# Ledger of designs, part 15: peptides against a protein of PDB entry 4JHK

Target 1, 212 residues: chain A of PDB entry 4JHK
Amino acid sequence: EDYKIQSFDLETQKLLKTALKDPGSVDLEKVSSVIVDQSLKDQVFSREAGRICYTIVQAEAKQTNGSVFRRNLLNRLQQEFKAREETRKRSTQEWVCLVSFICNIFDYLKVNNMPMVALVHPVYDCLFRLAQSDALKNEEEVDCLVLQLHRIGDQLEKMNVQLMDELFNLLRDGFLLQEDLSSMGRLLLLEILEFRAGGWKLSDTAQKYYYS

## One batch from the design tools (peptide; aimed at target 1 N75 N112 V117)

Design b1_p26_2_s1 (made by RFdiffusion4, then SolubleMPNN; from b1_p26_2, 21 letters changed)
Fold by OpenDDE base, seed 4:
Structure b1_p26_2_s1 (fold): chain B 212 residues (1-212), chain A 26 residues (1-26)
Amino acid sequence: as target 1 above (212 residues)
Amino acid sequence: MEEEEKEKEEEENKRAQEEELKWFNS
């Protein structure tokens, strides 16, 4: 499998490749930190980070029946999540990368082939933050919100339909009542409202757009 | 036997999820 790790230096690429094949031979705390740090800076990598993390988790489980990588990863993720408001104030780009990363981890990291329950509320908290009026006026945040809902909305709804209903109430109100939305922002909100109403069914066109 | 094994697996999965939840929220 080809992993999109070209943004790292050669030494770090080697570290990641080794972690994917032989996790017991590397410092898994360092690996987790590197992945989180890069995911906050690189949106392209943030989309692939979940797949990489899952592969490392599976490799470690098979090799040593250990969970050192997952524990370190989730610990760092929790720290970044707690600091999310400061991250948002510092950089919208880093904030949307953080949200993308958390959602990607939720999508790929499974516990016995099930979604990680521990991540449900953190994911919703991020999406609720993106659904606030001060975030909806920023097209970059709306893009992030809609993208994540396209990717994991159906899974999240299965975990907690009440939170999803509350979230979409905010999105509906934003679409109908907020005056400072961009034209594209309004279109994206309308599209995601219709997408959920249609049962989260991706058209072939939508599949190509969101997963290209 | 298959139902009992499935029930046991579900209980083990539930326990694993609860452990992760406690850890993440600590």
Scores: peptide ipSAE 0.266, ipTM 0.762, DockQ to the pose 0.722
OpenDDE base, seeds 1, 2, 3, 5: peptide ipSAE 0.043, 0.036, 0.032, 0.062; ipTM 0.515, 0.638, 0.614, 0.667

Design b1_p26_2_s2 (made by RFdiffusion4, then SolubleMPNN; from b1_p26_2, 21 letters changed)
Fold by OpenDDE base, seed 3:
Structure b1_p26_2_s2 (fold): chain B 212 residues (1-212), chain A 26 residues (1-26)
Amino acid sequence: as target 1 above (212 residues)
Amino acid sequence: DAAAAEAKRKAEEERALQEELDEFNS
């Protein structure tokens, strides 16, 4: 499998490639930290990071029946989640990268071929934060919210339809009642409202946009 | 038997993950 890791220096690329094949031969704490750090800087990478993480988890389980990487990864993720409000205040870009990364971990890091139930509420907490009026006025946050819902909304709804209903009530109210939305933000909210109403199914054109 | 074993493994893994992610849910 080929992974998009060209954003790292050559030494780090080598480290990641080794972790994918022989996780026992590298410092898995360092590997997890590198992945998280880059995911918090590059939202595009965070999608690929999910696949990388799952592959390393599988490789370690097969090699040593261990879960050192997953533990380190989730510990770091928890630390970032705990500080999410401060992160948002400091940098909207880092905040949306954090949300993206959490959502991508939820999407790719399956347990027994199922989503981790433990991540359901944390993911919803992030999405609910993005659905607040102070976030909806920021186009970058709306972009993030809508992108994640396009990618994992159907999975999240299957895990908890009540929370999804509550979330979309906020989005509907934002679309209808909030006056300081950007034009693009308003269009994105309308699109996602219709997307869910249509059963979370995208056209071929929309599929390329969100998943290319 | 196989179904029960699978269900048990799933439950144990979910419990372990929930504990690992206690800061998410605190």
Scores: peptide ipSAE 0.126, ipTM 0.746, DockQ to the pose 0.303
OpenDDE base, seeds 1, 2, 4, 5: peptide ipSAE 0.123, 0.108, 0.088, 0.100; ipTM 0.745, 0.731, 0.716, 0.726

Design b1_p26_2_s4 (made by RFdiffusion4, then SolubleMPNN; from b1_p26_2, 22 letters changed)
Fold by OpenDDE base, seed 1:
Structure b1_p26_2_s4 (fold): chain B 212 residues (1-212), chain A 26 residues (1-26)
Amino acid sequence: as target 1 above (212 residues)
Amino acid sequence: EEEEKREKEEEENKKALEEELEWFNS
């Protein structure tokens, strides 16, 4: 499979490729750190990092029955999540990258083909933060929120419908009542409200926009 | 029955990752 790792230097690309095929031959702590660091800087990569991580996890499990990579990855993720408010204050870009990465890990990093249940509340916490009025006025945060809901909203709802209802109450109120939304932000909120109401189903054109 | 199986698998999944996700649980 081809992975979107062109943003890394050649040596790091080789490291990642080796981790994907022969994880026992590389420093998996270093690999996890590199992936997280890049995911916080590059939104395109952060959206794809989960697939890479899953592949490394599976490769290590098959090779050594180990979980060194997953453990290091999740530990780093926890550190970044804990500092999420500080990250948001420092850089909106890094914040939305963090949210994108966490959601992508939830989406791709399955255990026995099941979602990581322990990530459900942290993911919702991020989405609820994006749904606050101070975040909804920022188009970049709205873009992130809507993108994640398009990608994993149906999965999250299956895990906890009550939290999803609460989240969408905030989005509805934002759409109807908040005055300082951008025109695009308002359109995005309307679209996601309709998307859920339609059973989380996308048209082919919308599919291309959000997933290509 | 299928839902019960799913719930059991989800609980097992959560327990298996508990140590790795300590900060999320705290």
Scores: peptide ipSAE 0.074, ipTM 0.706, DockQ to the pose 0.259
OpenDDE base, seeds 2, 3, 4, 5: peptide ipSAE 0.034, 0.058, 0.033, 0.039; ipTM 0.638, 0.695, 0.596, 0.644; seeds 4, 5 fail the geometry check

## One batch from the design tools (peptide; aimed at target 1 L74 M116 A118 P122)

Design b1_p27_1 (made by RFdiffusion4)
Pose (drawn by RFdiffusion4):
Structure b1_p27_1 (pose): chain A 212 residues (1-212), chain P 27 residues (1-27)
Amino acid sequence: as target 1 above (212 residues)
Amino acid sequence: SEDEELEELIEEDITLFEETAEEEAEE
């Protein structure tokens, strides 16, 4: 029900609500463009845009059996994904928004009730980038890293364990060895190590230790 | 290249989604 589109221009809110009901009546290329554009600019929308993207994808399949929107969205995201390092230099805020959005799409947009394999490596590419020492020194990126691991970390491991294993080695390494990792960064990494070791769930006691 | 492989996977996923939607519409 709530796609979290309050950040949008009033005209665009109408465009988006229209695409949900009658995709064939709207420019799905323009629609996908305004969604990707806004997703890089607003944090709340970047971690929630998957709902509205899925609703539109299903509406098109139902109405016209088409997947044009899905296509335009994936190709635009691929372009942003390819330019991820440049975007990170320009704005950490935009980069964490891109990661959050890509991961939200991996969570919501399914293909025959299965995850899109096309996004598996790209998501790991993003999370490995967050696990690097130059990214871990920024609590903003560590926060982004652990948000994705909480949300789709389990799904991702099923698709590829080897990558999740090597990724968590970087987490342990940064935890023990890195000195400019902050106190908050340490709390976040420790919680995610326990989270994964516990089978991607938060124990009652960890809930008490880490969170208010 | 890795970019070409990603494009191919995206095409495969879209095709699979479309085929599943057509099968459900026939039912």
Fold by OpenDDE base, seed 1:
Structure b1_p27_1 (fold): chain B 212 residues (1-212), chain A 27 residues (1-27)
Amino acid sequence: as target 1 above (212 residues)
Amino acid sequence: SEDEELEELIEEDITLFEETAEEEAEE
């Protein structure tokens, strides 16, 4: 399989490729650290990272019946999640990358083709933070929020419909009542409201925007 | 199955994350 890892230097690319095929021959703690670090800097990579992580987890399980990579990955993810408010304050870009990464791990790192229950509340916590008034006024945060809901909203709702209802109440109120939304932000909120109302089904235009 | 084996392997890690997430949600 091909993975989008061209942003790394050649040595790191080799490390990642080896981890994908022969995880027992590399330092999986280092691999997890590299993946998380890059995901916090590059939102595009953060999506690919989810797929990479799932592949490494499967490869290690098959090779050694081990879980060193997943353990390190989840531990790092927990650390970043706990520090999310500090991250948001420091850099909006890093914050939305963090949210994107957590959501992508939720999307790709599945067991029995089901999302990990442990990630449900962390994901919702991130999305609820993005749905607060101080975040909705920032187009970058709105874009992140709407993007994640397009990608994993249907899955999240299946895990907890009550939280999804509460989240969308905030989004509705933001759309209707908040005055300092950007034009694009308002349009994105309207789109996601309609998206859920339509049963989480994408239009051709939305498909191009969120998945191309 | 492979999925069942993977589920068993992640049980401890999942428990840890659940505990962490719950604590953060309460703060």
Scores: peptide ipSAE 0.047, ipTM 0.660, DockQ to the pose 0.039
OpenDDE base, seeds 2, 3, 4, 5: peptide ipSAE 0.032, 0.024, 0.027, 0.029; ipTM 0.532, 0.592, 0.561, 0.558; seed 2 fails the geometry check

Design b1_p27_1_s1 (made by RFdiffusion4, then SolubleMPNN; from b1_p27_1, 10 letters changed)
Fold by OpenDDE base, seed 5:
Structure b1_p27_1_s1 (fold): chain B 212 residues (1-212), chain A 27 residues (1-27)
Amino acid sequence: as target 1 above (212 residues)
Amino acid sequence: SEDEELERLIDEDIAAFEAAAKEKAAA
């Protein structure tokens, strides 16, 4: 199975492959750190990291009934989340990668097919930050915001519809009132507003944009 | 605090996950 780890060096790829097959034979704290580090600098990986994390989590659970990787991963995520404003100031790219990664983890690391309660507020906080005026003017942040809402918006809404309503109020205001939106940004906001209004169902055009 | 709450929720997640894993292993 392809876990999209081509962006890592060969040594790290070997480490990850070993973690996927025999998690007990590697330092799972190191593995979690490597995954988070790469997710912060590689946009493609940040969107895919949930799958590899899920596999490692499940492999460890089966092998040792342990949760070392999951614990370390979530702890590192907490650290990065806490530092999110500093990250955003330092690098928009790292910031959107962080958001993408957190949302991706939210999407994959479920318990009994239920989203992690622990990540609901962190995810919303990230999305609310992306919905602020200073972020909406940046197309990269708008792309990230809209992408995450396409991926996990329906799940998030089920967890807290009030927060979702508040978030979309900001998006509507941005769409209608903010003057320095890019043309593409404005189109994306309109699309996501319609997407939710339509019951979180993708149009053919949106499907191609986000998943093709 | 936010940090304390997040830590608590992480602990609860781990506990829930481990419980679910045990159930799967027993099945």
Scores: peptide ipSAE 0.473, ipTM 0.885, DockQ to the pose 0.877
OpenDDE base, seeds 1, 2, 3, 4: peptide ipSAE 0.461, 0.269, 0.395, 0.472; ipTM 0.882, 0.789, 0.853, 0.886

Design b1_p27_1_s2 (made by RFdiffusion4, then SolubleMPNN; from b1_p27_1, 9 letters changed)
Fold by OpenDDE base, seed 5:
Structure b1_p27_1_s2 (fold): chain B 212 residues (1-212), chain A 27 residues (1-27)
Amino acid sequence: as target 1 above (212 residues)
Amino acid sequence: SEEEELEKLIEKDIKEFEEAAKKKAEE
């Protein structure tokens, strides 16, 4: 498989490629750190990092029945999550990358084909933060919010429908009541409201937009 | 605390993953 790791230097690319094929031969803590660091600063990579992580996790499990990478990844993710407000204050870009990364990990790292329970609340917490008034006025944050809900909304709802209802109450209120939304932001909120109401089913056009 | 709960859940998920991996290896 081809992985989007072009943003890394050649040495790091080699490290990642080795981790993907032979995880036991590399420092998996370092690999996890590199992936997280890059995911925070590169939006394109952040969107693909989940797939890379999945592959490494599966490769390590198959090779040694180990979970060193997974452990390090989740620990680092926890650290970043804890500092999410500070990250948001420092850089909106890093913040949305963090959210994207967490959501991607949620999407790809399954246990017995089920989402990791540990990530449910963190994901919702991130989405709730994006649904606050100060975030909804930022189109970049709205883009992130809507994108994640398109990708994993149905899965999240299955894990906790009450939280999803609460989240969408905020989104509805934002759409209806908040005056400083961008035109695009308002349209995106409307779209995602309708998307859930329609049972999280993508039109062909929407599918291409979010997954092309 | 919330932090402790998150850590606990992470460890639980990791354990379940490892158990699942072992099961697959034994089959």
Scores: peptide ipSAE 0.368, ipTM 0.841, DockQ to the pose 0.940
OpenDDE base, seeds 1, 2, 3, 4: peptide ipSAE 0.181, 0.044, 0.174, 0.190; ipTM 0.734, 0.558, 0.617, 0.735; seed 4 fails the geometry check

Design b1_p27_1_s4 (made by RFdiffusion4, then SolubleMPNN; from b1_p27_1, 9 letters changed)
Fold by OpenDDE base, seed 2:
Structure b1_p27_1_s4 (fold): chain B 212 residues (1-212), chain A 27 residues (1-27)
Amino acid sequence: as target 1 above (212 residues)
Amino acid sequence: SMDEELEKLIEEDIKKFEEAAKKKAKE
C-alpha cells in the first residue's frame, strides 16, 4: 500500500516507512510526534494519517505486542484537542487540520471493527464547534465540517444519534437563518443535509468530489 | 471532569486494543 508522505523530507519518510514495516526498529514516540505535527499543518496528510497510524499500531502489536505508538499518539491527540479553541484562534488551517486528523483517527483506529468510544465526544465537539455561526461563515471550516460528515457521519450517528440530531439542527438553522454564509458554504450545508436525509449515501458526483 | 472521563475512556480503549491484538496473535 502507498501512503501519502511526500510532504516529509526524505529522512522522515524513511522513518515513517520503517515504522510501517518494522516499528520495533524506530523511536515510535518520535514517529507519533512527527505524524501529529504534520497532520496539524498539512490537510492532505491529515486526511490520510489515520490509515498510517492504524497500520503502525497493527504492525507494532504484531511485532512486539507493544502499544508505544498508540499511547503516544492518543496522548498527543488529547492534548491538541484540549487546546482546540486556542488553536482555532491562532490558525484556522491548523484547527481544520486538527479536526480532520481526529476524524481520520476515528475512522481508521478501530477496535474489532468499531470506532474508539473515547473519540466519539471529541469528534462531535469539534463538529459542533464548526457548526457555530462564527465558524459557518468561514468557508474553510464549512468545507472541513461537511467533508468529515461525508466521511464518517454514518459511523458517528451509529455511535450517538442524539448528538447527530442536535448537530444537524444547528446546520439546518445555519442554512436557513444565517445571513453571512458564502454561496459555496450554503450549498455545502444543503448537500450535507440532503446527504444525511438520504441515509448517508453519496451520489456519483459527490463520490468523485470527496474521494477522487 | 470531562478531561478525566476522556482519559478513562482512552485507557479503556487502549485495553481493548491490547486484548484484540492478543487474540489475533493467537489465531
Scores: peptide ipSAE 0.284, ipTM 0.800, DockQ to the pose 0.858
OpenDDE base, seeds 1, 3, 4, 5: peptide ipSAE 0.043, 0.055, 0.220, 0.199; ipTM 0.540, 0.554, 0.759, 0.753

Design b1_p27_2 (made by RFdiffusion4)
Pose (drawn by RFdiffusion4):
Parts: C-alpha cells; structure tokens; sequence
Structure b1_p27_2 (pose): chain A 212 residues (1-212), chain P 27 residues (1-27)
C-alpha cells in the first residue's frame, strides 16, 4: 500500500500512481527513469522502491503481457552499476543509495518466483566493494553493507556460497586487522559475523547486546 | 585481487546474458 513516494514531485506522484493501475497509458521508459533517478537521491526511497517496481512489473504482465518497464529499469540500473566507482567518488550517499536500490530489486523483483540471477554477481560486486578497507573506514558504507546482508544475505548465499565465504573473510580481516575501522564499524561487523554464523538470524541475546 | 577482477567481469557479463532471458520468461 505504501510505496514511499512522498519525496516525489506532485506531478510525478500522479504519474507513478497511474502506472500502477494502467501501465499502458504511461511512458514506462520515463517512469523507470524517474524511479532510478530518485532512488539515487533519497535514502528512504532507495531501500523501498522495490515494492512499487514490482507492482508495476506485475501490472504490465497482467495488462499487456509486456515487460518493457522491467527492461528499461534493469538496463538503466545496469548503467548505474557500470558507473558505480565514478558515482562513489562523486557522492558516498549516492553510492550507498545505488547499492540499497539494486539489492531491493534483487529482493522484490522475482522471475517465476525465483531470484534474478542476472543480479547475483552485480550484488556481490557491490558488497565486496563495501568490504574493502577504504570503504570500511566509513560507517556510512558499513551501515549499507550490513543492511544488505541482513535483508538478502541469506538469498544471496543460496545462489553462490563461494562468494559469500570469501566476502566474510574480508569482514573478519577488516575486523581484526584494520585500525581505522571505528567503534560503530566494529559493532556492525561483529553483529553480522554472528548473524551469518547463526544461519542468517539474530539471536535473542545478540538482540540484547547490539541493539537498544 | 584476481577474484575481484573476475567478479567485476562476470557482473556485467552475467547481467547481459541472463536479464533478457529472465524478461522473456516473465512474459
């Protein structure tokens, strides 16, 4: 019900609500463009845009059996994904928004009730980037890393365990060996190590230790 | 790192190989 589009221009809110009901009546290319655009600019929307994207994708399949919107969205995201390093240099905020959005799409947009394999390696590409020492020194990026691991970390491991294993080696390495990792960064990494070792769930006791 | 180089190459490659197939399967 709540797609979290309050950050949008009033005219665009109408465009988006229209695409949910009557996709054929609207420019789905323009619609996908305004969604990707805004997703890189607003954090709340980047971690929630998947809901509205899914609703539109299903609406098009139902109405016209088409997947034009899905296509425009994926190709636009692929372009942002390819330019990820440049975007990270320009703005850490935009970068973490891109990761949150790509991961939200992996979570919501399914293909025959299965995850999009097209996004498996790109998501790992993003999380490995966050696990690097130059990214871990920024609590903003560690926060982004652990948000994705909480939300889709389990699904991702099923698609590819080898990558999740090597990724968590970088997490242990940064935890033990890195010195400019902050206190908050340490708490976040320790919680995710326990989270994964526990089968992607938070124990009652860890809940008490880590979170208010 | 070799793994990171390979991962970077497969990230685009796998997207281009599978996205069109998955879109067609969703129709």
Amino acid sequence: as target 1 above (212 residues)
Amino acid sequence: SALLEELSEESVKSWEENAEKEIAAAE
Fold by OpenDDE base, seed 4:
Structure b1_p27_2 (fold): chain B 212 residues (1-212), chain A 27 residues (1-27)
Amino acid sequence: as target 1 above (212 residues)
Amino acid sequence: SALLEELSEESVKSWEENAEKEIAAAE
């Protein structure tokens, strides 16, 4: 398998490649930090990072039945989560990268083939923050919100349908009542409302409208 | 909103209290 790690220098690439194959031979705390740092800067990598993390977790489990990498990863990610409001104030780009990464970790790092319960509320918190009026007016945040809901919305709903209902109440209200949404933002909200209403999939008609 | 504030507090608490337990249970 090929992993998109070209954005790192050669030394770091070697570190990551080694972690993927022989996690016991590298400093897994350093590896986790490098992955988190890059995920906060590059949204494209943030998506790939979930897959990389999953592979390292599986490799370590197979090699030593250990969970050092996962522990370090989640500890660092939790630190970033706690500072999420400061991150958002500093950089919208870093904020949406953080949300994307948390959602990707939720998607990839399953325990016994189930999403980690510990991440359910944090993911919802991020999405609820993106659903606030001050965030909905920012197209970059709306893009992030809708993208994550497309990727993991069905899984999140299965974990907590009440929170999903509350979230979509906010999205509906934003779509209907908020005046400073961009045209694209409004279209994206409509699309995601329809997406959920259709059982987390678009009808043929809607598919043609939004993606043709 | 009140819900967001509550969710924020619960999110931090849930993560701190449950992440290690889930990891340990999977080993």
Scores: peptide ipSAE 0.506, ipTM 0.938, DockQ to the pose 0.844
OpenDDE base, seeds 1, 2, 3, 5: peptide ipSAE 0.497, 0.506, 0.498, 0.500; ipTM 0.936, 0.938, 0.936, 0.936

Design b1_p27_2_s1 (made by RFdiffusion4, then SolubleMPNN; from b1_p27_2, 18 letters changed)
Fold by OpenDDE base, seed 5:
Structure b1_p27_2_s1 (fold): chain B 212 residues (1-212), chain A 27 residues (1-27)
Amino acid sequence: as target 1 above (212 residues)
Amino acid sequence: SPLAEELRKRAIQDFEDYAPIELKLME
């Protein structure tokens, strides 16, 4: 399989390729750290990173029935999660990349074809943070929030519908009551509200309206 | 908010439950 890792130097590419094929032969903590670091810089890679992580997890499971990579990955995610407010203050871009990455890991890193229960609350916490008034006024954060809900909203709801209801209460309040939303931000909130209301689907008409 | 605080606590705990710190082997 081909993976989009051309943004790394050749040495790191080799490391990642080896991890994908023979995870037991590399420092999986280093691999996880490299993946997380790059995902915090590049949202495009963040999406690919989920697939890469899934493959490494599967490769290690097949090779040794181990889960060292997954543990290291989640350990690093925990560290970044704990520092998320500082990250947000430092760089909105890194913050939304962090959220995107955690959501992508949730999306790709299935265990027995089921989402990792351990990631449900972290994901919701991040999305709730994006749904706060200070975040909703930033279009970049709204973009991230709406994108993740489009990608994994239905899965998250299946894990905890009560939290999803609470989240969307915040989004409705933001849409209706917050005055300093950008026009696009307000449009995106409306779109995602309708998206969920429609069973996490958009009609062709709605698709044209919001993305024309 | 109380909900946000509870979510943060549970999120951190979930990470701790499933992602213990890996110790590097001295090689």
Scores: peptide ipSAE 0.354, ipTM 0.814, DockQ to the pose 0.337
OpenDDE base, seeds 1, 2, 3, 4: peptide ipSAE 0.332, 0.347, 0.349, 0.349; ipTM 0.816, 0.822, 0.818, 0.817

Design b1_p27_2_s2 (made by RFdiffusion4, then SolubleMPNN; from b1_p27_2, 15 letters changed)
Fold by OpenDDE base, seed 5:
Structure b1_p27_2_s2 (fold): chain B 212 residues (1-212), chain A 27 residues (1-27)
Amino acid sequence: as target 1 above (212 residues)
Amino acid sequence: SALAEELRKQAIEDFEKYAPKELAEME
């Protein structure tokens, strides 16, 4: 299977490729750090990172029955999560990349085919932060919020419907009451409200309306 | 808000509480 790692230099690409096939032969702490670092810079890669992480986890489990990579990954995620407010202040781009990465890890790393409980509240916390007024006025953050809800909203809701209700109350209020939303931001909020209302599915008509 | 504060607290705690257990289960 091919993975999109062209954003890395050749040496790092080699490292990642080796980790994917023979994780026991590389420094998995370094690998995890590289993946996280790049995910914080590139939101597109952040999505791919989920797949990569999943594959490495599976490969390590199969090869050594180990979990060194997962441990390092989650430890780094925790560190980044703890610093999320500072990250947001420093760089909106890095912040939305962080959110995307955490959400993608939630999406791809399952425990017995179920989402990791450890990540449920962190994910919700990130989404709630994106749903605050100061974030909703920033289209980049709205884009991130809506994107993640499209990707994992249904899964998150299954884990905690009460939190999802609260989150969408914020989104509804933002859509209806916040005056400094961009036109696109408002459109995206409406779309995601309809998306959930439709059972986390958009009709063909709605899809065409919002994205054509 | 109170909800946000509680959520943040829970999030931090959950990393510590559940991650090790879930990692073990994944093996």
Scores: peptide ipSAE 0.473, ipTM 0.919, DockQ to the pose 0.904
OpenDDE base, seeds 1, 2, 3, 4: peptide ipSAE 0.355, 0.370, 0.296, 0.159; ipTM 0.876, 0.893, 0.853, 0.678

Design b1_p27_2_s3 (made by RFdiffusion4, then SolubleMPNN; from b1_p27_2, 14 letters changed)
Fold by OpenDDE base, seed 2:
Structure b1_p27_2_s3 (fold): chain B 212 residues (1-212), chain A 27 residues (1-27)
Amino acid sequence: as target 1 above (212 residues)
Amino acid sequence: SALEKELRELAVKEFEEYAPIELKEME
C-alpha cells in the first residue's frame, strides 16, 4: 500500500515507512507525535493519518503484540481533545484539523471492522461544537462539520441515533433560522440535511467531491 | 478480540473523563 506522506521531509518519510512495516525498529512515540503534529496542521493529511495509524497499530500488534504506538497516539489525542476549546479560540484551522483527525481515527482505527465505541462521545462532542451558532457562521467550521458527517455520519448514527437526531436538529435550526450563515455554509447544511434524509447515500457528484 | 478490548478500555480511560455529561445522559 502507498501512503501520502510526501509532505514530510525524507528522513521523516523513512521513519514513517519503517513504522508501517517494522514498527519495532523505530521510536513509536516519536512516530505518533509526528503524525499528530502534522494532522493538526494539514486536514488533508489528517484523512490519510487515520489509515496510517491503523496500519501501524496492526503491524505492531502482529510483530510484538505491543501497543506502544496506539497508547501514545491516544494519549496525545486525549490531550488535544481536552484542550479543544482553547485550540478553537486560538486557531480555527487547528481546531478543524483536530476534529478531522479525531473523526478519521474513529473511521480507520477499527478492530474487527467495528468502530471504537469509546470515541463516539468525543466525536459527537466535536460535531456538536461545530453545530453551535458561533461556529456555523464560520465557513471553515461548517465545511469541516459537513465533511465529517459525509464520511462517518452513517457510522456515528449507528452508534447513537439519539445524538445524531439532536445534532441534526441544531443543523436544521441553523439552516432555517440563523441569519449570518455564508451562502456556501447554508448550501452545505442543506446538502447534509438531504444527505441524511436520503439514508446517507451520496450522489455521483458528491462522491467525487468528497472521496476523489 | 483482545486488541479491541484493550483499545476500547484505553479510549474510555482517556476520553470519557472529558466527555460532556449531557452527552452521556443522552445514551
Scores: peptide ipSAE 0.047, ipTM 0.671, DockQ to the pose 0.073
OpenDDE base, seeds 1, 3, 4, 5: peptide ipSAE 0.051, 0.038, 0.046, 0.031; ipTM 0.637, 0.667, 0.657, 0.611; seed 1 fails the geometry check

Design b1_p27_2_s4 (made by RFdiffusion4, then SolubleMPNN; from b1_p27_2, 17 letters changed)
Fold by OpenDDE base, seed 3:
Structure b1_p27_2_s4 (fold): chain B 212 residues (1-212), chain A 27 residues (1-27)
Amino acid sequence: as target 1 above (212 residues)
Amino acid sequence: SPLGKQLRELAVSVFEAQAPKELEAFK
């Protein structure tokens, strides 16, 4: 299985590989910190980190029945979430990486095959922030918003349909009323509105129009 | 959007209040 850790140096790759196979032999706090740090800098890794984290969680549970990694990961995630506005101010790139990472953790880090309920509102908070007028005018933030909704929108709606309705009210208003959207941003908003209206899927005709 | 801001603030409040309790429920 490819975990896409080639962006790390060789020593860190070794650390991560060891954590995946023998988590009891490494400092799992350090491992969690490394994963979060890289997820904030590399969007490709950020969107894949959830799968890595889930594997480490399962490996530790199987090996020692422990949860040291998950605890450290979620603690760091909470810290980054609390500082999200400062992160956005400092770097749009780091902000969208943070959102991607949180959404990816929501997608992959399941307990008893169920999503972590505690992450539902943090995810919605991030998406609502991306749906504000000052964010919708930034194409990088629109890309992130639409990407996450494609990936986990159906799951999030099942967790709270009322919040999803309100979120899409903002997206509709942005598409119709906001004047400083980029052409691509406006196209992406229209596509995601259609995507949800179609039951979180696109017809072949729509797929060709937007992405072919 | 004023409504959007209010909803985001509510989401933050709920997470801060419930997340620790919900996390404790997970083994």
Scores: peptide ipSAE 0.020, ipTM 0.546, DockQ to the pose 0.374
OpenDDE base, seeds 1, 2, 4, 5: peptide ipSAE 0.025, 0.008, 0.008, 0.007; ipTM 0.509, 0.342, 0.351, 0.352; seeds 1, 2 fail the geometry check

